# Peptides against a protein of PDB entry 5KEZ, part 42

Target 1, 320 residues: chain A of PDB entry 5KEZ
Amino acid sequence: NVAIYNPFRPWWERYQPVSYKLCTRSGNEDEFRNMVTRCNNVGVRIYVDAVINHMCGNAVSAGTSSTCGSYFNPGSRDFPAVPYSGWDFNDGKCKTGSGDIENYNDATQVRDCRLTGLLDLALEKDYVRSKIAEYMNHLIDIGVAGFRLDASKHMWPGDIKAILDKLHNLNSNWFPAGSKPFIYQEVIDLGGEPIKSSDYFGNGRVTEFKYGAKLGTVIRKWNGEKMSYLKNWGEGWGFVPSDRALVFVDNHDNQRGHGAGGASILTFWDARLYKMAVGFMLAHPYGFTRVMSSYRWPRQFQNGNDVNDWVGPPNNNGVI

## One batch from the design tools (peptide; made by RFdiffusion4, then SolubleMPNN)

Design b1_p11_8_s2 (from b1_p11_8, 6 letters changed)
Fold by OpenDDE base, seed 4:
Structure b1_p11_8_s2 (fold): chain B 320 residues (1-320), chain A 11 residues (1-11)
Amino acid sequence: as target 1 above (320 residues)
Amino acid sequence: GSASRYRDWYP
């Protein structure tokens, strides 16, 4: 991915890929293989956060400032390490003036335009699908158990399906023969927009952002909510079917105070309430649970926003 | 309520 130095190596640089090389702040491919092997050998499975909707930001300077030194040129849509070119992006398909998503009530914009300037891959193209599948299959062959698909809301479900149909079975050294990768898709659906979580059920599980948002409200006793109302927690609260839900109290995005759930989201900053929420989540049978492991950073609020929300996990001069 | 993508993290 792109190496960002201003601010200094933010967490979100990971979500600006320039290649599919397994060479990042966390280590190289050999180290990754070693980790996957060691984890699998003790029954710990690895699920990769796969960034396949886009490449890096359109405004990033061309060059070799990347975690593996690969050259890239956002201006010309040139990513030779893949390779991608201008033919592999949705520049011509997106009809907004800016090239970015401008209206989230327009599903076509949400899927075909750039997410906050991130170069949007033309996932309708078999070439693009195949390059992504190759990346994911490489990981599968290494021994990962599945994937979180980043920004799934911004990909057409059919395109995702086409990629998934190209995937290998899991590595038989650790998984039963014929096992398929576990897929969960990041889709932010709190209602009110045309794109629905149910659009993605055919591909795998979906993040249920209503879960953390509503649970936070209840635990905080906002809007007259009571713990007793959790009696029908799950589908009874309008959440997706349990077998399609991946649930969580917070994630790295809403932990930083914006987006889905807003201020209702509980985090480690409110330790007692957070423990209550996480404990409840783990005790309740609804959905597939995900527990957040995060870190403290020097928060600095200006106009309600943490200007240091870019800070990544503890690291040694950028190396995690 | 409406659930657009989170705020712009990227410069």
Scores: peptide ipSAE 0.066, ipTM 0.808, DockQ to the pose 0.104; fails the geometry check
Fold by OpenDDE base, seed 5:
Structure b1_p11_8_s2 (fold): chain B 320 residues (1-320), chain A 11 residues (1-11)
Amino acid sequence: as target 1 above (320 residues)
Amino acid sequence: GSASRYRDWYP
């Protein structure tokens, strides 16, 4: 991914890929392979956060300022380490003036325009699908158990399916022969927008962001909500079917005070309420549960916004 | 400069 130094190595640089090389601040491919092996050997399975909707931001300077030193040029859409070129992006399909998503009520913008400036891959192209599948298959062959598909809302479900159809079975050294990768798709569906979580059920599980949002309101006692109302928690609250749901109290995005739930989201900053929420989640039989492990950072609010929401995990002068 | 990937909540 791109190496960003202003601000200094933010968390979100991880979501700006310039190649599919397994070479980041977390380590190189050999180290990753070693970790996966060691984890699998003790029954810990690895699920990769796969960033396949986009490459890096359009405004990032061209060069070799990346975690693996790969050259890239956002301006010309040149990512030779893949390789991708201008033909592999949706620039011509996006009809907004900025090239970014401007209206989330326009499904075509959501899928074909850039997410906050991130260069949007043309996943309709078999070439692009194949390059992504090759990346994911490499991980599968290493021994990962599955994937979180980042920004799935911004990909056409059919394109995702086309990629998934290219995937290998899991590594038989650790998984039963014929096992398929576990897939869960990040789809932010809180209602009110045309793209629905149900659009993605055919590809695997989906993130149920209503879960954390609604649970937060209940535990915070907002709008007269009561814990007793959680008796029919799950489908009874309008959530996706349990067997399609990946549920969580918070994630790395919405714990930063806005987006996909806003202020209702409970986080470690509210320790007592957060523990209640996590405890309830783990105890209640709905969905596949995910527990967040995060970190503290020096929050600095200006006009209601944390100007330090970019701060990445604890590090020593950029080294994690 | 570089932009984050953050998404807003849409009720």
Scores: peptide ipSAE 0.047, ipTM 0.800, DockQ to the pose 0.433; fails the geometry check
Fold by OpenDDE base, seed 1:
Structure b1_p11_8_s2 (fold): chain B 320 residues (1-320), chain A 11 residues (1-11)
Amino acid sequence: as target 1 above (320 residues)
Amino acid sequence: GSASRYRDWYP
């Protein structure tokens, strides 16, 4: 991915790829392979956060400022380490003045325009699908069990399906023959927008962002809500079917206090209430559960916003 | 500046 130095190596640089090389501040490919093997040998499975909707930001300077040293040029859409060129992006398909998503009530913009300036890949092209599939298949062959598909809301479900149809079965050294990768898709659907979680049910599970948002309001006792109202928690609260839901109290995005739940989201900063929420989630039989492991950072609030929400996880490798 | 991945669709 790109190396961002202002601010200094933020968490979100990890979501701006310039290649599909397994070479980041988290480690190199050999270290990753070693981890996957050790984990599989004790029954711990690995799911990769796969960033396949886009490459890096359009405003990032060209050069070799990346974690694996690969050259890239956002201005010309040149990513030779893949390789991608200007033909592999949706620049000509997006019809907004800025080239970015401007209206989230327009499904075409949401899927064909740039997410906050991130260069949007033309997933309709078989070439692009194949390059992504090669990346994911390499991970499958290493021994991963599945994937979180980042920014699935911004990809057409049919394009995702086309990629998934190219995937290998899981590695038979650790999984039964014929096993398929576990897929869950990040889709923010709190209602009121044209893109729905149900659009993606055919590809795998989806993130249910209503879960953490609503649970937070209940445990915080906002608006007179009571724990007893959780008796029909799940589908009874308007959530997606249990067998399609991946549920969580918080994630890395809404842990920063914005979007997809806002101030209702419980985090480790509210330790007692957070433990209650996580305990309830693990005890109640709805959806596939995900428990967050995060870190503290020096929060600084200005006008209600944390100006240090960019701070990444602790890292002292000092190399890349 | 550089583009941020941070998303705030529901302020």
Scores: peptide ipSAE 0.045, ipTM 0.792, DockQ to the pose 0.557
Fold by OpenDDE base, seed 3:
Structure b1_p11_8_s2 (fold): chain B 320 residues (1-320), chain A 11 residues (1-11)
Amino acid sequence: as target 1 above (320 residues)
Amino acid sequence: GSASRYRDWYP
């Protein structure tokens, strides 16, 4: 991915890929393979956060400022390490003036235009699908158990399916023969927008952002909410079917106070309430549970916004 | 705020 130095190596640089090389702040491919092997050998499975909707931001300077040193040129849509070229992006398909998503009530924009400047891959193209599948299959062959599909809301469900249909079975060294990768898709659906979580049920589980948002409200006792109201927690609260839900109290995005639940989201900053929420989640049978492991950062609020919400995990000069 | 704006920090 792009190595960003202003601010200094933010967490979100990981979501600006310039190649599918397994070479990042966390280590190289050999180290990753070693980790996967060690984890699998003790029954811990690895699920990869797969960034396949886009490449890096359109405004990033061309060059070799990347975690694996690969050259890239956002301006010309040149990512030779893949390789991708201008033909592999939705620049001509997006009809907004800026090239970015301007109206989230327009499903076509949400899927065909750039997410906050991130170069949007033409996932309708078999070439692009195949390059992504090759990346994911490489990971599967290494021994990962499945994937979180980042920014699934911004991909057409059919394109996702086409990619998934190209995937190998899991590595039989650790998984039963014929096992398929576990797929969960990041879709922010709190209602009010045209794209729905149900659009993605056919591909795998989806993130249920209503879960953390509503649970936070209840635990915080906002608006007269009571714990007793959780008797019909899950589908009874309007959430997606349990067998399609990936649930969580917070994630790396919404713990920083923006969108997808806003201020209701409980985080480790409110340790006592957070433990209550996480404990409840783990005890309740609804959905597939995910527990967040985060870190403290020097929060600095200016005009209600944390100006340091970019801060990544503790690191040694950018290396984790 | 819009749930879709959680990625406003991306450059």
Scores: peptide ipSAE 0.058, ipTM 0.808, DockQ to the pose 0.114

Design b1_p11_8_s3 (from b1_p11_8, 5 letters changed)
Fold by OpenDDE base, seed 3:
Structure b1_p11_8_s3 (fold): chain B 320 residues (1-320), chain A 11 residues (1-11)
Amino acid sequence: as target 1 above (320 residues)
Amino acid sequence: GSASRYRDTYP
């Protein structure tokens, strides 16, 4: 991914890929292989956050400022480490004046235009699908158990399916022969927009962002909410079917006040309430549970916004 | 009131 130095190595640089090489702030490919092996050998499975909707931001300077040193040029859509070129992006397909998503009520914009300037990959092309599948298959062959598909809302479900159909079975050294990768898709659906979580049920599980948002209001006792109202928690509250839901109290975005959930989201900053929410989630049978492991950072609010929400995990001069 | 989009990923 791109290496950003202003601010100094923010967490979100990881979501701006310039190659599919396994060289990041976390380590190199050999170290990753070693970790996966050690984890699998003790029954801990690895699920990779796969960023496959886009490459880096269109405004990032060209050069070799990347975690693996690969050259890239956002201006010309040149990512030779893949390789991608201008033919592999949706620049010509997106019809907005800016090239960015301008209206989230237009499903075509949401999927064909750039997410906040991130160069949008042409996932309709078999070449692009194959390059992504090659990346994911490399990880599968290393021994990962599955994937979180980042920004799935911004990809056509059929394109995702086409990629998934190219995937290998899991590594038989640790998984039963014929095992398929576990897939869950990040889809922000709080209602009111044309793209629905149900559009993606055919590909795997989806994130249920209503879960953390609503649980937060209940635990906080907002709007007269009571714990007793959780009697029909899950589908009874309008959530997706349990067998399609991946649930969580917070994620890296909404714990910083971004994305879906707003101020209702409980985080480690409110330790007691957070423990209550996480405990309830783990005890309740609805959905597949995900527990957040985060870190404290020096929050600094200006005009209601944390100007330090970019701060990444504890690191040694950018290395974690 | 929460946006259904990623925050701006630029500095």
Scores: peptide ipSAE 0.065, ipTM 0.815, DockQ to the pose 0.128
Fold by OpenDDE base, seed 1:
Structure b1_p11_8_s3 (fold): chain B 320 residues (1-320), chain A 11 residues (1-11)
Amino acid sequence: as target 1 above (320 residues)
Amino acid sequence: GSASRYRDTYP
């Protein structure tokens, strides 16, 4: 991915790819392969956060400032390490003045325009689909069990399906022959927008962001809400079907006060309430559960916002 | 500045 130095190596640089090489501040491909093997051998499966909607930000300077040293040029849409060129992006398809998503009530903008400046891949093209499939198949060959598809809301479900149809069965060294990768898709659907979680049910599970938002409100006893109201928690609260839901108390975005949930989201910063929420989630039979493991950073609030919300995980590998 | 990954929805 791109190496960002202002601020210094933020967490979100990891979501700005310039290649599909397995070489980041988390480690190299050999180290990753070793980890996957060791985990599989003791029954722990690995799911990769796959960033396939976009490449890096359009405003990032061209050069070799990347974790694997690969050259890239956002201005000319040149990513030779893939390779991608200007023909592989949706610049001509997006009709907004800025080239970014400006109106989330316009599904076409949400899918065809840049997410906060991130160069939007033309996933309608078989060439692009194949390059992504090659990346994911390489991971499958290493022994991963499945994928979180980042920014799925910003991809057409049919394009995702076309990519998934190119995927191999899981590695038979650890999985039964014919096993398919486990897929869950990040879709932020709190209602009121045209794109719905149900649009993506055909591809796999979806994130249910209403879960953490509503649970946080209940545990915090906001608006007179009581835990007794959780009797019909799940579909009874208007959530997606249990067999389509990936549920969580918080994620890396809303842990920082951004995205779905706002101030209602419980995090490790409120340890007691957070433990209650996580305990409830694990005990109640709804959805596929995900427990977060995060880290502390030096929070500094100015005008209600943490100016240090960019701080990435602890890392002493400054060489990469 | 650099583009962040922050996303907000407004139902």
Scores: peptide ipSAE 0.050, ipTM 0.794, DockQ to the pose 0.436; fails the geometry check
Fold by OpenDDE base, seed 4:
Structure b1_p11_8_s3 (fold): chain B 320 residues (1-320), chain A 11 residues (1-11)
Amino acid sequence: as target 1 above (320 residues)
Amino acid sequence: GSASRYRDTYP
């Protein structure tokens, strides 16, 4: 991914790929292989956060400022380490004036235009699908158990399926022969927009953002909410079917006041309430649970926004 | 309604 130094190595640089090389702030491919092997050997499975909707931001300077030194040029849509070119992006397909998503009530914009300037890959193309599948298959062959598909809301479900159909079975050294990768898709659906979580059920599980938002409200006792109302927690609250749900109290986005959930989202900053929420989540049978391991950073609020929301995890001069 | 993804992803 791109290496950004202003601000200094923010967490979100991870979500701006310039190649599919396993060479990042976390280590190189050999180190990753070693980690996956050691984890698998003790029954800990690895699920990769796969960024396949887009490449880096359109405004990032061309050059070799990347975690593995690969050259890239956002202006010309040139990513030779893949390789991608201008033919592999949705620039001509997106019809907005800015090239970015301008209206989230327009499903075509949401899927064909750039997410906050991130160069949008043309996933309708078999070439693009194959390059992504190659990346994911490389990880599968290393021994990962599955994937979180980043920004799935911004990809057509059929395009995702086409990629998934190209995937190998899991590595038989650790998984039963014929095992398929575990897939969960990041889809922000709190209602009121045309794209629905159910659009993606055919590909795997989906993130249920209503879970953290509603649980936060209940635990905070907002709007007269009571714990007793949780008797029918899950589908009874309008959430997706349990076998399609990936549930969580917070994620890295809404922990920073962005994304879905608003002010109701509980985080480690509110330790007591957060423990209550996480405890409840783990005790309740609804959905596949995800527990967040985060970190403290020097928050500085200006006009309700943390100007230091870019700060990444504890590191040694940028190396995690 | 629902919110979008993180507001800014690049400098």
Scores: peptide ipSAE 0.058, ipTM 0.817, DockQ to the pose 0.123
Fold by OpenDDE base, seed 2:
Structure b1_p11_8_s3 (fold): chain B 320 residues (1-320), chain A 11 residues (1-11)
Amino acid sequence: as target 1 above (320 residues)
Amino acid sequence: GSASRYRDTYP
């Protein structure tokens, strides 16, 4: 991915790929293989956060400032380490003046335009699908168990399906023969927008963002909410079917006030309430559960916004 | 500057 130095190595640089090489601040491919093997050998499975909707931001300077040293040029849509060129992006498909998503009530913009300036891949093309599948299959062959598909809301479900149909069975060294990768898709659906979580049920599980948002309001006792109301928690609250849901109290985005949930989201900053929420989630039989492991950073609020929301995990001079 | 991953999807 792109190496950003201003601010200094922010967490979000990880979501700006310039290649599909397994070479990042966390280590190289051999180290990753080693980690996957060690984890699998003790029954811990690895699920990769796969960034396949886009490449890096359109405004990032061209050059070799990347975690694996690969050259890239956002201006010319040149990513030779893949390789991608201008033919592999949705620049001509997006009809907004800026080239970015401007209206989230327009499903076509949401899927065909750039997410906050991130160069949008043309996933309708078999070439693009195949390059992504090759990346994911490489990970499968290493021994990962499945994937979180980042920014799935911004990809057409059919394009995702086409990629998934190209995937190998899991590595038989650790998984039963014929096993399929576990797939869950990040789709933010709190209602009020045209894109729905149910659009993606055919591809695998989806993130249920209503879970953390609603649980936060209940535990905070907002709007007269009571714990007793949680007796029918799950489908009874209008959430997606349990067998399609991946649930969580918080994630890295809404810990920072970004995206779905707003101020209702509980985080480790409110330790007592957070433990209550996580404990309830783990005890109640709904969905596939995900527990967050995060870190403290020096928050600095200006006009209600944390100007240090970019701070990544603890590191040694940029190396994690 | 560099563009962050910040997005607003909550009405």
Scores: peptide ipSAE 0.052, ipTM 0.811, DockQ to the pose 0.461

Design b1_p11_8_s4 (from b1_p11_8, 5 letters changed)
Fold by OpenDDE base, seed 2:
Structure b1_p11_8_s4 (fold): chain B 320 residues (1-320), chain A 11 residues (1-11)
Amino acid sequence: as target 1 above (320 residues)
Amino acid sequence: GSASRFRDTYP
């Protein structure tokens, strides 16, 4: 991914890929292989956060300022380490003036335009699908168990399916022969927008963002909500079917005070309430559960916004 | 500057 130095190595640089090489602030490919092996050997499975909707931001300077040293040029859409070129992006498909998503009520913009300036890959192309599949298959062959698909809301479900159909079975050194990768898709659906979580059920599980939002409201006792109302928690509250749901109290995005979920989201900053929420989630039989492991950072609020929301995990001079 | 991936779809 791109190496950002202003601000200094923010967490979100990891979501701006310039190649599919396994060289990051966390280590190189050999170190990753070693970690996967050690985890698998004790029954801990690895699921990779796969960033496949886009490459880096359109405004990032060209050069070799990347975690693996790969050259890239956002201006010319040149990513030779893949390789991608201008033919592999949706610049011509997006019809907004800015090239970015401007209206989330327009499903075509949401999927064909750039998410906050991130160069949008043309996932309709078999070439692009194959390059992504090769990346994911490399990880499968290393021994990962599955994937979180980042920004799935911004990809056409059929394009995702086309990629998934190219995936190998899991590594038989640790998984039964014929095992398929576990897939869950990040889709923010709190209602009110045209893109629905149900659009993606055919590809695997989806994130249920209503879970953390509603649970936060209840535990905070907002709007007269009571714990007793949680008797029918799950489908009874209008959530997606249990066998399609990936549930969580918070994630790295909404932990920083922006959607999805707003101020209702509980985090480790409110330790007592957060433990109640996580405990309830783990005890209640709905969905596939995910527990957040985070860190403290020096929050500084200006006009209601944390100006340090970019701060990444503890590191040694940029190295994690 | 560098653009973050922050997005807010909460109405």
Scores: peptide ipSAE 0.044, ipTM 0.800, DockQ to the pose 0.455
Fold by OpenDDE base, seed 1:
Structure b1_p11_8_s4 (fold): chain B 320 residues (1-320), chain A 11 residues (1-11)
Amino acid sequence: as target 1 above (320 residues)
Amino acid sequence: GSASRFRDTYP
């Protein structure tokens, strides 16, 4: 991914790829293989956060400022380490003045325009699908069990399916022959927009962002909400079917006050309430549960916003 | 500046 130095190596640089090389501040490919093997050998499975909707930001300077030293040029859409060129992006398809998503009530903008300046891949092209499938298949062959598909809301479900149809079965050294990768898709659907979580049910599970938002409101006792109202928690609250839901109290985005949920989201900063929420989630039989493991950073609020919400996880690897 | 991946959904 791109190496961002202003601010200094933020967490979100990891979501700005310039290649599909397994070479980041988290480690190299050999270290990753070692981890996957050790985890699989004790029954712990690995699911990769796969960033396949886009490459890096349009405004990032060209050069070799990347975690694996690969050259890239956002201005010319040149990513030779893949390789991608200007023909592999949706620049000509997006009709907004800025080239970015401007209206989330327009499904075509949401899927064909840039997410906050991130160069949007033309996933309709078989070439692009194949390059992504090669990346994911490499991970499958290493021994991962599945994927979180980042920014799935911004990809056409049919394009995702076309990629998934190219995937290998899981590695038979650890999984039964014929096993398929576990897929869950990040889709923010709180209602009121044209893109729905149900659009993606055919590809795998979907993140249910209503879960953390509503649970936070209840546990915080906002608006007269009571724990007793959770009797029909799940489908009874208008959530997606249990067998399609991946549920969580918080994620890295809304932990920082961004994305779905707003101020209702409970985090480790509210330790007691957070433990209550996580405990409830694990005890109640709805959805596939995900527990967050995060870190503290020096929060600094200005005008209600944490100006240090960019701070990444602790890392002493200053070389990469 | 560099683009962040911060995004909000406004139902």
Scores: peptide ipSAE 0.042, ipTM 0.784, DockQ to the pose 0.446
Fold by OpenDDE base, seed 4:
Structure b1_p11_8_s4 (fold): chain B 320 residues (1-320), chain A 11 residues (1-11)
Amino acid sequence: as target 1 above (320 residues)
Amino acid sequence: GSASRFRDTYP
């Protein structure tokens, strides 16, 4: 991915890929293989956060400032390490003036335009699908158990399916023969927008962002909410079917006050309430649970926004 | 510039 130095190595640089090389702040491919092997050998499975909707930001300077030194040129849509070119992006398909998503009530914009300036891949193209599948298959062959598909809301479900249909079975050294990768898709659906979580059920589980938002409200006792109302927690609250839900109290985005959930989201900053929420989540049978492991950073609020929301995890001069 | 991936989606 792109190496950003202003601000210094933010967490979100991870979500600006320039190649599919397994060479990042966390280590190289050999180190990753070693980690996956060691984890699998003790029954710990690895699920990769796969960034396949886009490449890096359109305004990032061309060059070799990347975690593995690969050259890239956002201006010309040139990512030779893949390779991608201008033919592999939705620049001509997006009809907004800015090239970015401007209206989330327009499903076509949401899927064909750039997410906050991130160069949007033309996932309708078999070439693009195949390059992504190759990346994911490489990970599967290493021994990962599945994937979080980043920004799934911004991809057409059929395009995702086309990629998933190209995937190998899991590595038989650790998984039963014929096992399929575990897939969960990041889809922000709090209602009111045309894109629905149910659009993606055919591909795997989806993130249920209503979970953290509503649970936060209840535990905070906002709007007269009571714990007793949780008797029908899950589908009874309008959430997706349990077997399609990945649930969580917070994620890295809404922990920083962005994305879905608003101020209701509980985080480690509110330790007591957070423990209550996480405890409840783990005790309740609804959905597949995800527990957040985060870190403290020097928050500085200006006009209600943390100007240091970019700060990444503890590191040694950029190396995690 | 550097584009964060923060997304503001609202009902």
Scores: peptide ipSAE 0.044, ipTM 0.796, DockQ to the pose 0.434
Fold by OpenDDE base, seed 5:
Structure b1_p11_8_s4 (fold): chain B 320 residues (1-320), chain A 11 residues (1-11)
Amino acid sequence: as target 1 above (320 residues)
Amino acid sequence: GSASRFRDTYP
């Protein structure tokens, strides 16, 4: 991914890929392979956060300022380490003035335009699908168990399906022969927008962002909500079917006050309430549960916004 | 012009 130095190595640089090389601040491919092997050998499975909707930001300077030193040029859409070129992006498909998503009530913009300036891949192209599948298959062959598909809301479900259809079976050294990768898709659907979580059920599980938002409201006793109201928690609250749901109290986005849920989201900053929420989540038989592991950062609120919401995990001068 | 993922929208 790109190396951003202003601000200094923010967490979100990780979501700006310039190649599919397993070479980042987390380590190199050999180290990753070693970790996957060691984890699998003790029954711990690895699921990769796969960033396949986009490459890096359109405004990032061209060069070799990346975690593996690969050259890239956002201006010309050149990513030779893949390789991608200008033919592999949705620039001509997006019809907004800025090239970015401007109206989330327009599903075509949401899927064909740039998410906050991130160069949007033309996932309709078999070439692009194949390059992504190759990346994911390499991970599968290493021994990962599945994937979180980042920014799935911004990809056409059919394009995702086309990629998934190219995937190998899981590595038979650790998984039963014929096993398929576990897929869950990040889709923010709190209602009121045209893109629905149900659009993606055919590809695998989806994130249920209503879960954390509503649970936060209940635990905080907002709007007269009571714990006893959770007796029909899950489908009874209008959530997606349990077998399609991946549930969580918070994620890295809404932990920072952004994304789905707003102020209702409980985090480790509210330790007691957070423990209650996580405990309830783990005890209640709805969805596939995900527990957040995060870190503290020096929050500085200005006009209600944390100006340090960019701060990444603890590091020593950029080295994790 | 940092491309922050915080701009993921929600109703």
Scores: peptide ipSAE 0.043, ipTM 0.802, DockQ to the pose 0.441

